# Designs tried in a protein design run: peptides against a protein of PDB entry 7PB4. Part 352

Target 1, 105 residues: chain A of PDB entry 7PB4
Amino acid sequence: KMLNIKEYKEKLLSTLGEFLEDHFPLPDRSVKKKKKNIQESSVNLITLHEMLEILINRLFDVPHDPYVKISDSFWPPYVELLLRNGIALRHPEDPTRIRLEAFHQ
Target 2, 218 residues: chain B of PDB entry 7PB4
Amino acid sequence: DALQMAVGYFEKGPIKASQNKDKTLEKHLKTVENVAWKNGLASEEIDILLNIALSGKFGNAVNTRILKCMIPATVISEDSVVKAVSWLCVGKCSGSTKVLFYRWLVAMFDFIDRKEQINLLYGFFFASLQDDALCPYVCHLLYLLTKKENVKPFRVRKLLDLQAKMGMQPHLQALLSLYKFFAPALISVSLPVRKKIYFKNSENLWKTALLAVKQRNR

## One batch from the design tools (peptide; made by RFdiffusion4, then SolubleMPNN)

Design b2_p30_3_s2 (from b2_p30_3, 11 letters changed)
Fold by OpenDDE base, seed 5:
Structure b2_p30_3_s2 (fold): chain B 105 residues (1-105), chain C 218 residues (1-218), chain A 30 residues (1-30)
Amino acid sequence: as target 1 above (105 residues)
Amino acid sequence: as target 2 above (218 residues)
Amino acid sequence: MKLSEKASLEDLKITLEEIFRRLLLAAQRS
């Protein structure tokens, strides 16, 4: 039973990774060159996969404070995507902090 | 409490001696509606009223109004939902009530405390896909419930047959996409990933109430 | 993706499946 769960977990992770790359890729840095006013924030944006990893790990590692601070590396459309689809919740008192929804409870 | 009196009225049934049975019924129904939309209902109140709405104790109009105000204050008991589904098997409720129930179940899905027993009803829900009126809402419910162990060859065949009959419906495509995710070897058909697959907005009836519940439970 | 060792495999499975379901719907609406 445990081996089957491990194998299934790995398959889920792999499939999720591929899915995220296909459907929610980061905007190509190359195309945004022309319109001047988008602050070339020199900040390396993280993938949605990396963002989810951070949120999942925080939820389970620090269950008493499962919130992650939104950094400049968090692409705003990804944050909005997670919030709108009920995957993440914003902290009630601090809008700069989000948590993963506790689906296992 | 006015709410307790109203719930008690529906539970015990109309007292024969009331000359104004319809006025009394309407008064209690309005009380339940007002509290449900303002504050939500306790899990115990939902348990009682949901059972009444699906048991056929009252007429379709009353059952519809009760079901529309099954808005939780906090949570809905899984046992209440299982009991409600059991009434669908008995067939005492109207087709419109069944549709409304599935819409309600999808809308309130996140407020149900547990899903273990509901997941055991997967086969029952899947059989309801053959009902054209229920199919869109059942697909949405199945989308929420489907686990890898539910994705079987016979169910894949049934979904493909249904698609052949009904056409490439968005709700069927959504469910098939999920099935392909869990069991890619069972679904050789290329599902158009880019087609806007959306479930009918079953939540529209409760959208404002659900927002209020989520705000109170934060 | 390296996931927390503090989480049970079952909890992680449930979490990942639910995230995927919700994101799949989002991708289809976009």
Scores: peptide ipSAE 0.555, ipTM 0.775, DockQ to the pose 0.315
Fold by OpenDDE base, seed 4:
Structure b2_p30_3_s2 (fold): chain B 105 residues (1-105), chain C 218 residues (1-218), chain A 30 residues (1-30)
Amino acid sequence: as target 1 above (105 residues)
Amino acid sequence: as target 2 above (218 residues)
Amino acid sequence: MKLSEKASLEDLKITLEEIFRRLLLAAQRS
């Protein structure tokens, strides 16, 4: 039973990874290059996959403070995507912090 | 308080009362509506009123209004939902009330405290896909409920048959997409990637209320 | 994705399934 759950989890992770790459890729850096004056904020954006990893791990590693601070590496549309779809929750007192919803509770 | 009196009236009040003829009924209904939209209702109040709305104790107009104000303060008891579904089986509510109930259930899904018993009702909900009026909303509900263990060959066949009958409906495609995720071997049909497969946001009658509930539960 | 060892496999499964479910729906609406 446990082995099957582990295998299934790995399959879910793989499928989710592929799905995220296909449907929620980072914006092509190439398109922003043409407008001269946008200060290339050299901020490396993380993938939605990486963002979810951070949020999931925080939820389970630190369940008493499951919130993650939104950094400049967090692409704002991803944050809004997660919030809008009930995957993440914004901290009630600190809008710069978000948590993953506790779907397992 | 005024709410307790109103709830008590509906619990103990006249059988088959008509909204348009009963000033007392209207008064109590307005009280419930006002509290529900401002503060939400306690789980116990929802338990009572939800069952009343589906029992056929009152007329369709009253039942519809009660059901529209089933807005939780915090949570909805799973037991209340299970009891409500049992009333659907008895068939004393109108078709429009059934549709509204499924819309409500989808809208309030995240506020239901537990899902274990509701998940056991999966087969019942799935059987309701045959009702053309319910089908879009039932698909949405099933999309929320579906677990890997629910994805069976016979259900896949039923969905494909329904798709053959009704065409490539967005709500069916959404559910089939989820089924394909859980059991890719059961669904050989290429789901067309390009069609916007979404559950019509049936005008979320509760959009404003849900935002308020989420703010209170923070 | 390297996930927390503190989480049960079942909890992780539930979490991942729900994330996928919601994102799948989001992708269909876009």
Scores: peptide ipSAE 0.597, ipTM 0.810, DockQ to the pose 0.325
Fold by OpenDDE base, seed 3:
Structure b2_p30_3_s2 (fold): chain B 105 residues (1-105), chain C 218 residues (1-218), chain A 30 residues (1-30)
Amino acid sequence: as target 1 above (105 residues)
Amino acid sequence: as target 2 above (218 residues)
Amino acid sequence: MKLSEKASLEDLKITLEEIFRRLLLAAQRS
């Protein structure tokens, strides 16, 4: 029984990863070479898969404070996607923090 | 009408704590079955009932019966199919219901109004190939959906690995042959030229009903 | 994706399934 659940989990993770890459890819860095010297801090955006991993792990590792601080690596459209679809919740007092919805409760 | 009352019952659930819950359920289920097999169902009725059948709102026996009578009068909305597939991600439906759904999807494929959104679910369907019970039907569905853009090296590897595990299954061979057609450079293996129809249409539960639908819509 | 060892496999399964379902529906609307 446990082996089947583990295998299923691995399959589900693989499928989800492929789905996210296909449907929710990061925007291509259109290198608009506009010359102005503004140190565009090369903020490395994380994938939606990585964002979900962080949120899931925080929920289970720290259930009493399941909130993650939104970093500059969080692509704003992904944050909005998760919030709009009820996958994540914003902290009621701190808009810079989000948590995964507790679907298992 | 009786059908609207039946659909409404499944959508809203039983209003009163009637002692005859099972009799009422059976009555409405028979109403849906009778209309579906005789005339087909409207796209809106299929949208509602298909969602119910896969949501886990009712027991497996009821869900199976509902799914078996998802026969269109004219067309099935692609949106209804996408919603239904979304429920497959949730472990609330039985394995038998999943099998039946893929059989249904293959049988009803030509009656689905659009394919653009269903094609986007290609990766999801492909991942279901690893389920031995689903594999034949998923192969058939993928055979209908596959475009050149879907034929990627990693999918070829997965199909070949599956073939090594399961042997030269007709349904898998059909899909591999299609992949070779779109991307011959990815498949160096000589596939036997099977003259035989890869997918036996003989197991389509809806064959007779769908013939009648096609005749009424001509 | 490396998931927490503190979570039960069942809880992780439920969570992943629901996320996937909701994202499928989101992809349909885009």
Scores: peptide ipSAE 0.528, ipTM 0.752, DockQ to the pose 0.313
Fold by OpenDDE base, seed 2:
Structure b2_p30_3_s2 (fold): chain B 105 residues (1-105), chain C 218 residues (1-218), chain A 30 residues (1-30)
Amino acid sequence: as target 1 above (105 residues)
Amino acid sequence: as target 2 above (218 residues)
Amino acid sequence: MKLSEKASLEDLKITLEEIFRRLLLAAQRS
């Protein structure tokens, strides 16, 4: 039974990864090299997969404070996607913090 | 308080053959409606009133109004939902009440405290797919409930047969897509990614109420 | 994806399935 659950989890992860890449890719960095000012700190956006990993891990690793601070690496449309679909919740007092919904409770 | 009196009225039924039965009923119904939409109802109040709405104790108009105001303050007890579903089996409620119940169940799904017993009712809900009036809402409910263990060959066949009969309905496609995710070997049909597979959100009678409940549960 | 070792396999399963379900629905609406 446990082996089957582990295998199924891995399959779910794989399928989810593929699904996220297909349906929720990061916007193409059309780096048009127009020469203007160097200072736009190329904030490396993380994938939705990476964002979910962070949120899931925080929920289970730190259940008493399951909130993650929204960094510049969090693509705003992904944050809104998760919030709108009830996957994540904003902190009631700090809108810069989000948590994964506790679906296992 | 006024709410307790109103709930008590519906629970016990009209005692006296008073000529003002309808006025009294309307007064209590308005009390329940007002509290439900402003503050939500306690789980115990929902337990009582939801059972009443589906039991056939009152007329369809009253039952419909009660069901429309089954808005939780915080949570809905799974037991209340199971009891409600049991009344669907007895068949004392109208078709319109059944539709409304499934709409309510989908809308309030995230506020139900537990899902274990509801998940055991999967087969019952799945059987209700044959009802054309219920089918869109049942598909949505099944979409929310479906686990890998629920995806069986006979259910896949039934969904495909239903699709053949009704056409490529968005709600059926959504459920089939989920089935394909859990059991890709059972569904050979390429679900066209391009068709907007969505459950009609436009029918959420409780949109504003749900937002308020989510804010209270924070 | 490296998931927390503190989480039970069942909890992770439930979580992943629910995330997928919701995202699948979101993708179908887009």
Scores: peptide ipSAE 0.590, ipTM 0.804, DockQ to the pose 0.309

Design b2_p30_3_s3 (from b2_p30_3, 13 letters changed)
Fold by OpenDDE base, seed 1:
Structure b2_p30_3_s3 (fold): chain B 105 residues (1-105), chain C 218 residues (1-218), chain A 30 residues (1-30)
Amino acid sequence: as target 1 above (105 residues)
Amino acid sequence: as target 2 above (218 residues)
Amino acid sequence: MNLSEKASEEEILEILEEIKQRLQLAALRS
């Protein structure tokens, strides 16, 4: 039983990763090249997969404050995607913080 | 089951032949209240009872009591909420019931299974900001619902106009701060940097029940 | 994905399944 759950989890993670890459890829870096002058704070955008990992881990690691601060590495469309589809919730007192929705009953 | 009989009574209405209609109603209402506060209600029971509370089928006192015990065992169906909002549009419920509904909606927001259809009702909720009694709770709801796509110039203007009329209300400032977060170019006004956004605690009515629900679902 | 050791495998699976389902629905709408 335990082996089957672990294997299923690994399979699900793999399939989710592939799905995210196919349907929700990061924008190609090529578009930002035109504005030369502003200091390239080249904040590397994280993948949606990495964003979900952060949110899931925060939920379990810090259950009394399960919120993650939105950083510059968070691509705004991903934040909107998660919020719009009820995967994440905004903090009631801090609009810069989001948490994973509690799906576990 | 006593609960099923109670829900059935509210759904079908009082059977004509009972001389003691008020005692029967009170009995069934107490049954619903007791189960809701102890165990919560199933999504189907909430669907039925929530619609009844907003339809105008019963008096305001009964509707208020029903709405106060709309505590989920696990989840609330988004469809139930959409139907409930449709009843608000019909205007058969009292102003106090509308206030209570928005308080309930904010308090139970995390227990609603989906938000896609509720998000489509954004414009309806936003229009309710003009009601002074609803405004604090609607601001809180909108704070939970607002996406970047909802932040439009005309809505910014309406919020600023409302602020000019009502003053710098904490709930309105909270919503404006969120709007500024999504669209800083649309809000030129310097908003006071509040470290904490304070909404009126809508959960106060259900605080104990919500804690119990969260504990059961852990 | 390196997930917290504080979560049970069952809880993680439930979360991942729900996320996948919601994102699949989102992809169908886009």
Scores: peptide ipSAE 0.539, ipTM 0.405, DockQ to the pose 0.329
Fold by OpenDDE base, seed 5:
Structure b2_p30_3_s3 (fold): chain B 105 residues (1-105), chain C 218 residues (1-218), chain A 30 residues (1-30)
Amino acid sequence: as target 1 above (105 residues)
Amino acid sequence: as target 2 above (218 residues)
Amino acid sequence: MNLSEKASEEEILEILEEIKQRLQLAALRS
């Protein structure tokens, strides 16, 4: 039974990853390393998969403060996607922080 | 030069100490407008100013004026457009700014250097079809972007639902006709063979400017 | 996806299923 759950989890993760890539691909920031001085903090955007991973892990690792600070690596369309679809919630007092919705509660 | 100073002002923000903040803002805005309409802006200048216009850093009036002068000298970077769309999702800009942006995006579409990343935003654009103010312009944009792989059953259903709600709008019909071309099996309804796809000639606010750009790049 | 060891597989499955469902609905709405 446990082996089947683990396998199913792995399959679900894989299928979710594929789904995210197909439906919500991240625009490749071609960080054209144009050499010169503009400290354009070439903030590497993370994938939606990575964003979800961070949110899920935070929920379990720090259940008393399950909020993640929105960094420049968080692509705004993804943040809005999660918020609009009830997958994530903004912190009521700090709009720069979001948490995963507690689906299991 | 005056343009670099103006762009730098918008990028860095108003220096707090200026008693004449509004006069300084207007001066720099006029500088950008004058150069943009006369010569067009470099891709780097558009990158900076387009993001500023959509970031909510300035008021709606300023953002509108900036967007109206986002005229390229040669090309617009795809990355600039992607970043701009990102700001649209954050909701810090007004509805009128969103409409203007989509109008701009359609008008400037041919001047965008690449389309690969913009095509990845297809779903986000499609979601904006539900906004009655955006719908005509989004349909036009989608008409320009749509590939066979974008034509999915759920999108067909949504377009048909929109048609049921809004009536047989020319812009919806144009997009549906394209969808039927790519995936005839998904659209069982007889679409009138419209010989001419009429997207609202939204008074191309940039018509004169675009003609000038095309003439310079010949 | 490297998930926290503090989460049960059952809890993770429930979360992932819900996320998938909501995103599927979002994709259908887009």
Scores: peptide ipSAE 0.538, ipTM 0.722, DockQ to the pose 0.322; fails the geometry check
Fold by OpenDDE base, seed 4:
Structure b2_p30_3_s3 (fold): chain B 105 residues (1-105), chain C 218 residues (1-218), chain A 30 residues (1-30)
Amino acid sequence: as target 1 above (105 residues)
Amino acid sequence: as target 2 above (218 residues)
Amino acid sequence: MNLSEKASEEEILEILEEIKQRLQLAALRS
């Protein structure tokens, strides 16, 4: 039975998720809040999966400004991974903003 | 105290400070160096200063000197190492700083409190194997970090390719031997049985300091 | 992934495949 496009998409998402977990796991910054006053804002880092989701959605939701602002939740190695491999691009005038490359165009 | 003032200066101090132009910077740097070599630094001090050394906040000369004095009094926080690696990925530090960092990481490996999060960075370390300057030290680091779950077919292929390009380097052979131990089915090549695994004993810049740390913690 | 309803399934598939391929290459380079 030819997997319908929807089933194939779900399979691809699942396999991509597994791949990301295996090859690019996020370091569990279980910064135990040792209460000392270093306002280390417990910036919850997002997974690479979540980062890609944000970038993909922005591309389609706001095609005229497909850039996402890099927040503290963006783990720097992931940002560099995406940029170096041509998956994402920095905004030419604002290095704090990145977009997904439009692979479908 | 003088150390707190010095650390505070580096934490809050000027961006892109040059060592040759700032007497204040030199004073604080010497303070950190003196304390680090005599007593070692607290984990919190290493956390702050290591990040500064790799963030690109200061010039390469200053960063190099800071990194050279990242000597623990007791332990290094794993979180500090994770943060440091994140800076390496961003590429704001020089090639020489990267080499020094890997040398430092190997030298200080036993003083890092935990390894679970560092092990998650295995792929990022492995990516640095293709850099000829880093390769010997990265192999040593990977030799220390490698678990069975890290031994994947694609990594085996890469190591074999590197060996084909660079020749049978002792550090590559050491890592391949470990890979063969964990996954013998992935490595059909006969590796010479070396009784002693020799990573380039680049004289550990911290040999004397590490001996002192071990003596203080006994 | 909760993906935008504005994207066709075909477009999403193309993007995901390309991302996967590039990341696989990255992992191989790593």
Scores: peptide ipSAE 0.538, ipTM 0.710, DockQ to the pose 0.340; fails the geometry check
Fold by OpenDDE base, seed 2:
Parts: sequence; structure tokens; C-alpha cells
Structure b2_p30_3_s3 (fold): chain B 105 residues (1-105), chain C 218 residues (1-218), chain A 30 residues (1-30)
Amino acid sequence: as target 1 above (105 residues)
Amino acid sequence: as target 2 above (218 residues)
Amino acid sequence: MNLSEKASEEEILEILEEIKQRLQLAALRS
């Protein structure tokens, strides 16, 4: 019984992953190797899937402070997507922090 | 057997080389339909075909026809239902297919061998209440699934909010009445004493087939 | 996706479904 639930969870996660890849892929880093010496901090952008994972885990792991600090790895369009669609909420006092909306509360 | 060949066709998919792909598809689909309505399908056949219908492997018209003939000979495996629900989460099926699936699930509920895993999907079904097209059927399903442990304050709030938006729908009232039965302290609102629980039972596409299944299993 | 062991599978499913629904609506508007 527990195995089937786990399998279902895994399937759901897999299907969500596929959906996110199809509809909300990361922009291909056009490595325009333009030579300018700006230390382009090679900040690796995380996928929307990874962003959601962080937000979900924070909600359950630290329920009294469910907010995640927006890092440079957070692609701004993803942050905006989550906020505009009510999936995430911005911290009222710290605009650099967001939480997952508590859909189960 | 013609049925085995038909199921095998849907499982493996169309062989690319056949010039008459549509005729072959129609032939096999008719075979499945005929057997399902006459005798019902084995649990293994339902497992295969139900997953195919919801996977998006075929077009919506084909998926709809497959789903309409998911009539058991005896029982439906809970595992098949759980797998099917997982496909709903993929979003590859049409809205009409989702509606049909919930209608099917309600209609076939008594023929599902176990309910333990389905009960664990309670929250998933509850999340689908916000879809206006699904809401009547989801309420009916939840009415069948709801236990005392499922009645939580946040779910009560969501149901009341839905009622405020949609009005006093009979299916919402039925579910709220059940919630009040399990947790009267959570629902302060006076619900009308309805003598009859009204779900859209009149639209059961499988009424005749279900009677036949019940007769065969006696 | 490694999800927290503190969450019930039901809660996770509800959250994931809600996220998916909202993102599907977003994709249709886009």
C-alpha cells in the first residue's frame, strides 16, 4: 500500500516535471560570448521544478517561517509567474522573501 | 481472441506501416465496445485500457470511446484507478475526458475492489472542486469517500466559499451535510434539511451496464 | 524532486495539483 502511494507521488512529480519543461522551460542561455570582461557571475538558474521543490519543502520543514530568500539562481520571470498566479506570496516586510501559498491550510 | 488483439493494438500502438490505420483503429475500438457492453471487461483489460484512455496516446474522440466502455465483468482494481488519477495530473487529457472520468469513477465506485489508496487521494479530488465542470461529480465522489478524519476546518472554509460563489447547489449541500454530520462544531450554518440527496444520477451513462454487472456477480 | 518527509502524501498531492492547475491556467493565458 505505501509503495503504491510512493509510486503515485513519483508519477505525479514526473508529470509535473514534464509539464514544466514543456510550458516553462528555462531560456537557453544564449551564450553570446560577447568578450566584455564583466565577470558574468555564472549564476546557474534553477528550473521552475527546483524552485517549487524549495518552496514546498520550506513550507513543511519550517512552518513558522515558511519564506525562502530569493537568490540569484531564481529566474525573475518564474518568481513573477508564481506571484501573479497566487502560487507564491511575497513577505510583507521583506520583498526578497517569498513563500508557497498554503493551499492546505 | 478478437478482444486480446484489440487490447494489444491499443497497448502497443498503431503500427506505422498500415495504410488503413483508421479502419484498423475503428475495428479494434468496436471490438472492445462490443465485449465491454455485452460481458464486461476483465480487471486486467480495464487496467490497460483505462490508462491508455487517460495517457493522451490517442485523440480525444478515441479516449472518450474507450472510457465509455470501461465496464467491469466483476471488479476494477484500485491500482488501475490510482494510475488513472495520476494521468489526470499530467494534463494531457481534455476537460471533457476529466468530467467523463469522474462520472465513471462515481458510477463504478462499488465495483472497485479496495478503497484505501483512493481514500488517500482525498485531497487531490477536493482540489478539483474549484473546476465548475467537475464540481458536481467531485462532490458526489467526495460524498462517497468522506470520513471523519477528512473533515478539516480548511476544507469546510473552501466548501463555504464555493457555496458563496456558486450558490446553494444540491451537490455542495449534500457534501456539506455530510461534513456537518461528522463535525457539527465546524459548520455553524444551518443547512436546509433535505430529505433527498440529489446528485446528477440521472446522467449515468452506464445504468444498464451496471445492472447487468450486478446480475452477473450474484 | 525530494519532498519533505513531514508532509503527508495527501498534502503533497493537493499542493501539486493546485500548483499544476494554476500553471495550466497561466499557460493558456500566455
Scores: peptide ipSAE 0.544, ipTM 0.424, DockQ to the pose 0.347; fails the geometry check

